# Peptides against a protein of PDB entry 7BDX, part 1

No score or structure here was measured in a lab: all are predicted.

Target 1, 212 residues: chain A of PDB entry 7BDX
Amino acid sequence: EMGAAACTLLWGVSSSEEVVKAILGGDKALKFFSITGQTMESFVKSLDGDVQELDSDESQFVFALAGIVTNVAAIACGREFLVNSSRVLLDTILQLLGDLKPGQCTKLKVLMLMSLYNVSINLKGLKYISESPGFIPLLWWLLSDPDAEVCLHVLRLVQSVVLEPEVFSKSASEFRSSLPLQRILAMSKSRNPRLQTAAQELLEDLRTLEHN
Below, numbering starts at 1 at the first letter of every chain, in headers, positions and changes, except where a header shows other numbers.
Peptide ipSAE is a variant of ipSAE made for these designs: the mean of its two directions, with the distance scale d0 fixed at 1.0 Angstrom where the peptide's residues are scored. Compare it only between designs on the same protein; published cut-offs may not carry over.
A fold fails the geometry check if it doesn't show the stated peptide or something in it is severely misdrawn.

## One batch from the design tools (peptide; made by RFdiffusion4, then SolubleMPNN)

Design b1_p9_2_s4
Fold by OpenDDE base, seed 1:
Structure b1_p9_2_s4 (fold): chain B 212 residues (1-212), chain C 212 residues (1-212), chain A 9 residues (1-9)
Amino acid sequence: as target 1 above (212 residues)
Amino acid sequence: as target 1 above (212 residues)
Amino acid sequence: ERRLEELAS
């Protein structure tokens, strides 16, 4: 209870750039983010047995942690910190996204995908995550999720890869050979306007790259 | 572990007025401070049996909570919030200060006394705490502590009472009849310069009030 | 296009 409450407040205030700088300027940031990854991993590993009530203190705690990571990654110095000093956390997020089944822990997936998207704004971050083992298969695994918000954030992350020629060139062959084009086309016709737009934009970007 | 780490970061960033405003501007502040009091109480109640290692995660967690309360009370809107909306937390802090023996949980006592001192900057806060049952005996109980930092913060809190005529007049008879004058005089000769100064200032203020 | 940063709250 108290931990979740404190973490939730920390999440809320971490929306400020100055708070993110204060978090990172302290000597405790490294330990915090290391334990964050472990806590998130422990939570996901515990799901296979007990129907963790989504409204549990533990769930709220992990959601707040994922929110903090997202807010840190929203700031330039935060992205640099994550990519330089907390790579294990990024690896953990990627692993957890792979461990979760379609429709499982949707809210957590969204938060983790938002954090990875923010990391991907930085070229160094984008390089790091895109060169992670199994990254392309992971994107397609995540795109099989029935949830529109999960799929939206996957499409945005895919767009981040596609819009960076240096990154895209490294994985272009694998990307093209495994691209779930029919799934993306179906998303471009979604009744969800955000998902529809993201799928349309990605399809436009892909078409532009085929002509170059 | 994770809860203590998150709470410690929240403590660190709460040194900013803007962060305190952000904490209090959220719909979660009331619940957070309610649980804070309960957590602090549970910690102190658990001390009677196990030598809680002062360096435990639990201790660090409660220290961070007390630090957050102190930082909230350092801000005008925070004092107003505590006095209006979190009186139970103030009552809990007063109770815990009474429950702890001389030399017991010195660091926590200091943090709690710092929070009460900050609350006492506000006339409404000073009135509230000074009108608490057993407040004057509690001050003398705390002044029996062998720790110079505990005694320093007690003297500062006593000075807050003495410097407010409206508050002092209500308790002046009890205060004068129970004042540990010899103890305060001994503190005015302390080798601790902060304690020495605080005791000297209080003795000067008391002398000034005897002549009026 | 400048990728818009996402803030979670």
Scores: peptide ipSAE 0.052, ipTM 0.858, DockQ to the pose 0.143; fails the geometry check
Fold by OpenDDE base, seed 5:
Structure b1_p9_2_s4 (fold): chain B 212 residues (1-212), chain C 212 residues (1-212), chain A 9 residues (1-9)
Amino acid sequence: as target 1 above (212 residues)
Amino acid sequence: as target 1 above (212 residues)
Amino acid sequence: ERRLEELAS
């Protein structure tokens, strides 16, 4: 309980850029983000047995950790820190997103995808994530999720790749050959307006790339 | 481990007034400070058995909690919050300071005494602490500690009482009859310059009160 | 720059 409460407060205050700078300016940041990945991994591995209730202290603790990573990645110095000094955490997030089944741990998936999206705003972060082994198959695995919010954040991450010619050129062949076009077209007709818009924008970006 | 790391980061960033305001502006502050006292109490009760190493994750967690309370009490809105909404935490700190033997958990005693000193800067806080049952005997129990830093923070808290006529008048009879004068005089000759100064200042304040 | 996402607790 106390650990989850402390971590949740840290998540709330990490929405401030100055707090993120203070976290990263300390000698404890490296250790914190190193054990963060391990804690998230241990939690996801524990789910194959007893369905841990979404409202457990352990779940709330992991949500706060993922929220802190997202807020750190929202700041330029935070992105630089994650990409330069916490690559193992990024690798762990990618792995955990692959280990989770469609419909499993939806809230955690959303938080992890939001953190990866924020990292992808930095070209160095986008290169690192997109060059990770199995990245393209992982995107399509996640896009098979029945949850509209998971799919929205996947589409936004896909768009980050598509909008960067230097990154897209490296994966363009695999991307074109494996693209779940019918799934994206179905999302462009979604009743969820955010998902609908994200799918339409991505389809427009892809059409622009077919003409070049 | 992860809980201690998160709480230690929260302690570090709580040195900022804006972070303290953000902590207290959230709906989670009351719960956090409620369970903080319980966690500190559980830790102190566990010490009567195995001497928990000062560097344990549990010890570091409790140090961070006491540090957060100190930083919250350093800010006007934080003092107001503690005195109005977290009185049980203040009662717990007073109790734990009484339960600890001379030389036991010195670092925790220092942090708890620093938090009480910061609370005592608010006249409402000073009134609340000084009117607590056994407050005067507790000060003398703590002043028997062999640690100079513990004694320094006790002397500073005693000075907060002595400098407030409205507060001192209520306890003046008990204070005068039980004052460990020889102990304070010995501290005024200490090789520790901070302890020496604090003891000398308190002796001067007491002499001024004998003439009025 | 693309829109950043900050999360409230």
Scores: peptide ipSAE 0.042, ipTM 0.853, DockQ to the pose 0.093; fails the geometry check
Fold by OpenDDE base, seed 3:
Structure b1_p9_2_s4 (fold): chain B 212 residues (1-212), chain C 212 residues (1-212), chain A 9 residues (1-9)
Amino acid sequence: as target 1 above (212 residues)
Amino acid sequence: as target 1 above (212 residues)
Amino acid sequence: ERRLEELAS
């Protein structure tokens, strides 16, 4: 309980760039982000057993941790810190996204995907994530999720790859051969306006790449 | 471990007034400070058994919690919040200071005393604390501590009472009858310069009150 | 196009 409350407060204040800088300027940041990855992994591993209540203090704790990572990744110096000094956490997030089944831990998936998207804003972060083994299969695995928010954030991450020629060129063959085009086309007809727009924009970007 | 790391980061950033305002502006603050008191109480109750390692994650967690309370109490709106909305936490801190023996949990005592001192900066806070049952006996109990930092912070809290005529007049009879004058005189000769100065100033203030 | 940074709160 207390940990969840403390992390939730820290999450809220971490929306400030100055707070993110203060977190990163201390000698405590490395330890915090190391333990964050371990804690998130332990939580995800516990899901294969009894259905942990989604509203448990443990779930809230993990959500707050993922939220803090997202807010740190929203700042340029935070992205630099994560890619330079907390790669294990990024690797853990990628692994956990693969370990979770479609429909499992939707809220956590969304937060983790948002953190990866923020990291992908910088070319260095995008390179690191996209060069992870099985990254493209992971994107398609995640795009099979029934949740519109999960799919939205996957499409945004895919768009980050597609819009960066240096990154896209490395994976273009695998990307084109495995692209779930029918799924993306279906999403462009979604009742969710954010998902619909993201799918449409990605389809337009893909069409542009075929003509270049 | 994770809770201690999160609380330590929150403690660090709570040194900013803007962060304190952000903590208090959220709907989470009440819950956080409620659980804080409970957590500190549980920790202190656990000390009557096996010697918990002073450097344990649990100890660090409780230190960070006490540090957060101190930083919140350092800000005017934080003092107002504590006295208006978190009185149970203040009562808990007073109780725990009484439950701890001289030489027990010195670091925690110092942090708790610092928080009470900060609350005492406002007349409303000082009134609330000083009107707590057994407050004067508690001050003398704490002043029996062998630790110079504990004694320093007790003297500062005593000075807050002595310098406020409205508060001092209510307890002046009990105060004068129970004052450990010889102990304070001994502290005015301490090798600790902060303790020496605080004891000397308090003795000067007391002399001034006898002539008025 | 400037990608908007996502903040979680």
Scores: peptide ipSAE 0.044, ipTM 0.856, DockQ to the pose 0.141; fails the geometry check
Fold by OpenDDE base, seed 2:
Structure b1_p9_2_s4 (fold): chain B 212 residues (1-212), chain C 212 residues (1-212), chain A 9 residues (1-9)
Amino acid sequence: as target 1 above (212 residues)
Amino acid sequence: as target 1 above (212 residues)
Amino acid sequence: ERRLEELAS
């Protein structure tokens, strides 16, 4: 209980850039983010197909950790820190997103995807994640999720790859050969307006790249 | 490990007034400080005379909690919150300071005494703590500690009572009848310069009150 | 196009 409460407060205040700078300016940041990855990994491995008690102290704790990573990645110095000094955490997030089944730990997936999207705003971050082994198959695995919010954040991450020529050129062949076009087209007709818009925009960006 | 790390980061960033305001402006503050008191109490009750592993995750967690309370009490709105909405936490801190033996949990005592001192800067806070049952005996119990840092913070809290006529007048009879004058005189000759100065200043303040 | 930062709350 108390650990989850403290971590949740840390998550809430980490929405401030000055708080992120204070976290990173200390000698404890490296250790904190190292243990964060291990803790998230241990949690996901413990799920063993059981119904996630979404409101458990353990779940709330891991949500707060993922939220902190997201808020750190929302700041320029935070992205630099993650990409330079916490690559193992990024690798862990990618691994966990691959290990989770469709519909499993939806809220955690959303937070992790938000963190990766924020990392992808930095070109060095986008290069790092996109060059990760199995990244393109992972995107399509995640896009198989029945949850509209998960799919939305996957589409946004795909768009980050598509909009960066230097990154897209490296994966263009694999991307074009494996693109789940029918799935994206189905999302462009979703009743969820955010998902609908994101799918439409991505389809427009893809059409632009076919003509170039 | 992770809980202590998160709470320690929260402690570090709570040195900012804006972070304290953010903590208190949320709907989670009441619950957090309620559980904080319970957690600190559970820790102290678990010590059962065993050598405190000062660097244990549990100890570091409780130190961070006490540090957060101290930093909250350092801010005007934080003092108001503690005195109005977290009186049970103040009662718990007073209780724990009474339950701890001389030389036991020195670092925790210091943090708790620092929090009470900060609360005492508010007249309403000083009234609340000084009107607590057994407050004067508690001060003298704490002043029996062999640790110079504990004794220093006790002397500062005693001085807060002595310097407030409205508070001192209510306890003046008990205070004068129980004052460990020889102990304070011994501290005025301490090799610790901070303790020496605090004891000298308190003796001067007491002499001023005898002539009025 | 400017990629907008996402803040979690």
Scores: peptide ipSAE 0.042, ipTM 0.853, DockQ to the pose 0.140

Design b1_p9_6_s4
Fold by OpenDDE base, seed 5:
Structure b1_p9_6_s4 (fold): chain B 212 residues (1-212), chain C 212 residues (1-212), chain A 9 residues (1-9)
Amino acid sequence: as target 1 above (212 residues)
Amino acid sequence: as target 1 above (212 residues)
Amino acid sequence: EELLRELAE
């Protein structure tokens, strides 16, 4: 209980850029982010047995950790820190997103996808994530999720790849051959306006790339 | 481990006034400080058995909690919060300071005494602490500690009482009759310059009160 | 960068 409460407060205050700078300026940041990945991994591995209730202290603790990572990645110095000094955490997030089934741990998936999207704002971060083994299959696995928020954040991450010619050129062949076009077209007709817009924009970006 | 790391980061960033305001502006502050006292109490009660190593994750967690309370009490809105909404935590700190033997958990005593000193800057806080049952005997119990930093922070808290006529008048009879004068005189000759100065200043303040 | 960032609150 106390650990989850402390971590949740840290998550709340990490929305401030100055707090992120203070976290990263300390000698404890590396250790914190190293054990963060391990804690998230242990939690996800525990789910294959007893369905841990979404409102457990352990779940709240992991949500706060994922929220902190997201808020750190929202700041330029935080992205630089994650990409330079916490690559194992990024690898762990990619792995955990692959280990989770469609409909499983939706809130955690959203937070992890938001963190990866924020990392993808940095070209070095985008290169690192997109060059990870199984990245393209992982995107399509996640896009099969029934949850609209999961799909929205996947589409945004896909768009970050598509909008960077230097990154997209390396994966363009695999991307074109495996693209779940019918799924994206279905999302462009969604009643969820955010998902609808993200799917339409991505389809427009893809059409522009077919003409070049 | 992860809880201690998160709490230690929260301690580090709580040195900022804006972070303290953000902690207190959230709906989670009351719960956090409620369980903080319970966690500290559980830790101190566990010490009568196995000497928990000072460097344990549990010890580090409790140090971070005491550090957060100290940093919250360093800010005007934090003092107001503690005195109005977290009185049980103040009662717990006073109790734990009484339960610890001389030389036991020195670092924790220092942090708890620093928090009480910061609370004593607010006249409402000073009144609350000084009117607590056994407050004067507790000060003398703590002043028997062999550690110079413990004694320094006790002397500073005693000085906060002595400098407030409205507060001192209520306890003046008990204070004068039980004052460990020889101990304070010995501290005024200490090789520790901070302890020496604090003891000399308190002796001067007490002499001024004998003439009034 | 600032316009594209997502905060988890």
Scores: peptide ipSAE 0.089, ipTM 0.859, DockQ to the pose 0.196
Fold by OpenDDE base, seed 4:
Structure b1_p9_6_s4 (fold): chain B 212 residues (1-212), chain C 212 residues (1-212), chain A 9 residues (1-9)
Amino acid sequence: as target 1 above (212 residues)
Amino acid sequence: as target 1 above (212 residues)
Amino acid sequence: EELLRELAE
């Protein structure tokens, strides 16, 4: 209980850039983010296929951890820190996203995907994530999720890759050969306006790349 | 481990007034401070007379909690919150300070005393603490601590009482009759310059009150 | 296109 409460408060205040700077300016940041990855991994490994009590203190704790990572990655110095000093955490997030089944732990997936998207704002971050083994298959695995918010954040991460010619060129052949085009087309007709727009934009970006 | 790490980071960032405002502006503040008191109480109750592993995750966690309370009380809106909405926590801190023996949990005592001192900056806070049952005996119990920092923060809290005529007048007779004058005089000769100065100032303030 | 940061709420 207390750990979850403290972590939730830390998550809330981490929306401030100054708080992110304060977190990272201390000597405890490295240890904190290392333990964060381990804690998230332990949680996901404990998920037997059954009923996620989403309301458990453990779940709330892990959500707060993922939220903190997201908010750190939203800031330039936070992205720099993650990509330089916390690569193991990024690898853990990628692994956990692969270990979770479609429809499983949607809120956690969203937060983890948001963190990866924020990391992808920096070219160095985008390069690191996109060069991870199985990255493209992971994107398509995640895009098979029935949850619209999961799919939205996958599409945004895919768009981040597509918008960087240097990164996209390295994976373009695999990307084109494995692209779940019918799935993306279906999303472009979604009743969720955010998902619809993101899918439409990605389809436009992909068409532009085919003609260039 | 993770709880202590998160709480320690929250403590660090709580040195900012804006972070305190953010903590208190959320809907989780009441619950957090309620659980804080319970957690601190549980920790102190678990202390058998033996070796405090000061380095335990539990100890670090409780230190961070007490530090957060101190930093909240350092801010005007934080003092207002504690005195209006978290009186149970203040009562818990007073109780725990009484339950701890001289020389026991010195770091925790210092943080708790600092929090009470910060609360005492507001007249409403000072009134509340000083009107607590056994407050004056508690001050003298704490002043018997062999630790100079504990004694320093007790003397500062005593000074906060002495400097408020409205508050002091209510307890002046008990205060004068039970004052450990020889102990304070001994502290005024301490090799610790902060303790020495605080004891000297308090003795001067008390002499001024005797002549008025 | 400039990528916009996302904050977790």
Scores: peptide ipSAE 0.101, ipTM 0.860, DockQ to the pose 0.151
Fold by OpenDDE base, seed 2:
Structure b1_p9_6_s4 (fold): chain B 212 residues (1-212), chain C 212 residues (1-212), chain A 9 residues (1-9)
Amino acid sequence: as target 1 above (212 residues)
Amino acid sequence: as target 1 above (212 residues)
Amino acid sequence: EELLRELAE
């Protein structure tokens, strides 16, 4: 209980850039983010057994950790830190997103995807995650999720790849050959207006790239 | 491990007034400080058995909690919050300071005493703690500690009482009858310069009050 | 188009 409460407060205050700078300026940051990855991994590995109540202290704790990573990645110095000093955490997030089944731990998936999207704002971060083994298959696996919020954040991450010529050129062949076009077209007709818009914008960006 | 790390980061960033305001402006603050008191109490009650390694995750967690309370009490709105909405936490801190033996959990005592001192900056806070049952005996119990840092913070808290006429007048009879003058005189000759100075200043303040 | 950062609130 107390650990989850403390971590939730840390998550809440991490929305401030000055707080992120204070976290990263200390000697504790490296250790904290190392243990964060391990803790998130241990949690996801534990899910195959007991129906962890979504509102358990353990779940809230891991949500707060993922929220902190997201808010750190929202800041330029935070992206630099993650890409330079916490690559293992990024690898862990990619792994966990692959290990989770469609509809499983939706809220955690959203937070992890938000963190990867924020990392993708940095060209070095985008290069790192897009060059990760199985990245393109992972995107399509995640896009199979029935949750509109998960799919929205996947589409945004796909768009980050498509909008960066230097990154897209490296994966263009695999991307074009495996693109779940019918799935994206179905999302462009979603009743969720955010998902609908994101799918439409991605389809427009893809059309622009076919003509170039 | 992860809980202690998160709480330690929260402690570190709580040195900022804006972070304290963010903590208190949320709907989580009341619950957090309620559980904080319970957690600290549970820790102190557990000490009678196993030699809890001073650097255990549990100890570090409780130190961080006490540090957060101290930093909250360092801010005007934090003192107001503690005195108005977290009186049970103040009562718990007073109780725990009474339950700890001389030389036991020195670092925790220092943090708790620092928090009470910060609360004493507010007249309402000083009134509340000084009117607590057994407050004067508690001060002398704490002043029996062999640790110079503990004794220093006790002397500062005593000075806060002595320097406030409205508070001192209510306890003056008990204070004068129980004052460990020889102990304070011994501290005025301490090799610790901070303790020496604090004891000398308190003796001067007491002499001024005898002539009025 | 600059990618808009997202905060987890």
Scores: peptide ipSAE 0.103, ipTM 0.860, DockQ to the pose 0.150; fails the geometry check
Fold by OpenDDE base, seed 1:
Structure b1_p9_6_s4 (fold): chain B 212 residues (1-212), chain C 212 residues (1-212), chain A 9 residues (1-9)
Amino acid sequence: as target 1 above (212 residues)
Amino acid sequence: as target 1 above (212 residues)
Amino acid sequence: EELLRELAE
């Protein structure tokens, strides 16, 4: 209870750039983010047995942790910190996104995908995550999720890869050969306006790259 | 572990006025401070049995909570919040200061006394704590502590009472009849310069009030 | 296009 409450407050205040700088300027940041990854991993591993009530203190705690990571990655110095000093956390997030089944832990998936998207704003971050083993298959696995918000954030992350020629060129062959084009086309016709727009933009970007 | 780490980061960033405002501006602040009091109480109640290693995660967690309360009370809106909306937390801090023996949990006592001192900057806060049952005996109990930092913060809190005529007048008879004058005089000769100064200033203020 | 950051609120 108290841990979740404290973490939730920390999440709320971490929306400020100055708070993110203060978090990272302390000598405790490295330990915090290492334990964050372990805590998130432990939570996901515990899901296979008990129907963890989504409204549990544990769930709220992990959501707050994922929110903090997202807000840190929203800031330039935070991205640099994550990519240089907390790569294990990024690896953990990628692993957890793979471990979760379609429709499982949707809210956590969204937060983790938001964090990866923010990391992808940094070229070094984008390179790191895109060169992760199984990254392209992971994107398609995540795109099979029935949840529109999960799919939206996957499409945005895919767009980050597509919009960076240096990154896209490394994986272009694998990307093209495995691209779930019919799924993306279906999303471009979604009743969800955000999902529709993201799918349309990605399709436009892909078309532009086929002509170059 | 994770809870203590998150709470410690929240403590660190709460040194900023803007962060305190952000904490208090959320709908979660009331719940956080209520659980804070309960957590601190549970910790102190657990001390009678197990030698809680002072370096435990639990100790660090409670220290961080006390630090957050102190930093909240350092800000005008934070004092107003505590006095209006979190009186139970103030009552808990007063109770815990009474429950702890001389030399027991020195670091926690210092943090709790710092929080009460900050609350005492507000006249409404000073009135509230000084009118608490057993407040004057509690001050003398705390002044029996062998630790110079505990005694320093007690003397500063006593000075806050003495410097406010409206508050002092209500308790002046009890205060004068129970004042450990010899103890304060001994502190004015302390080798600790901060304790020495605080004791000297209080003795000067007391002398000034005897002549009025 | 500059990728816009996302805040988790």
Scores: peptide ipSAE 0.085, ipTM 0.859, DockQ to the pose 0.152

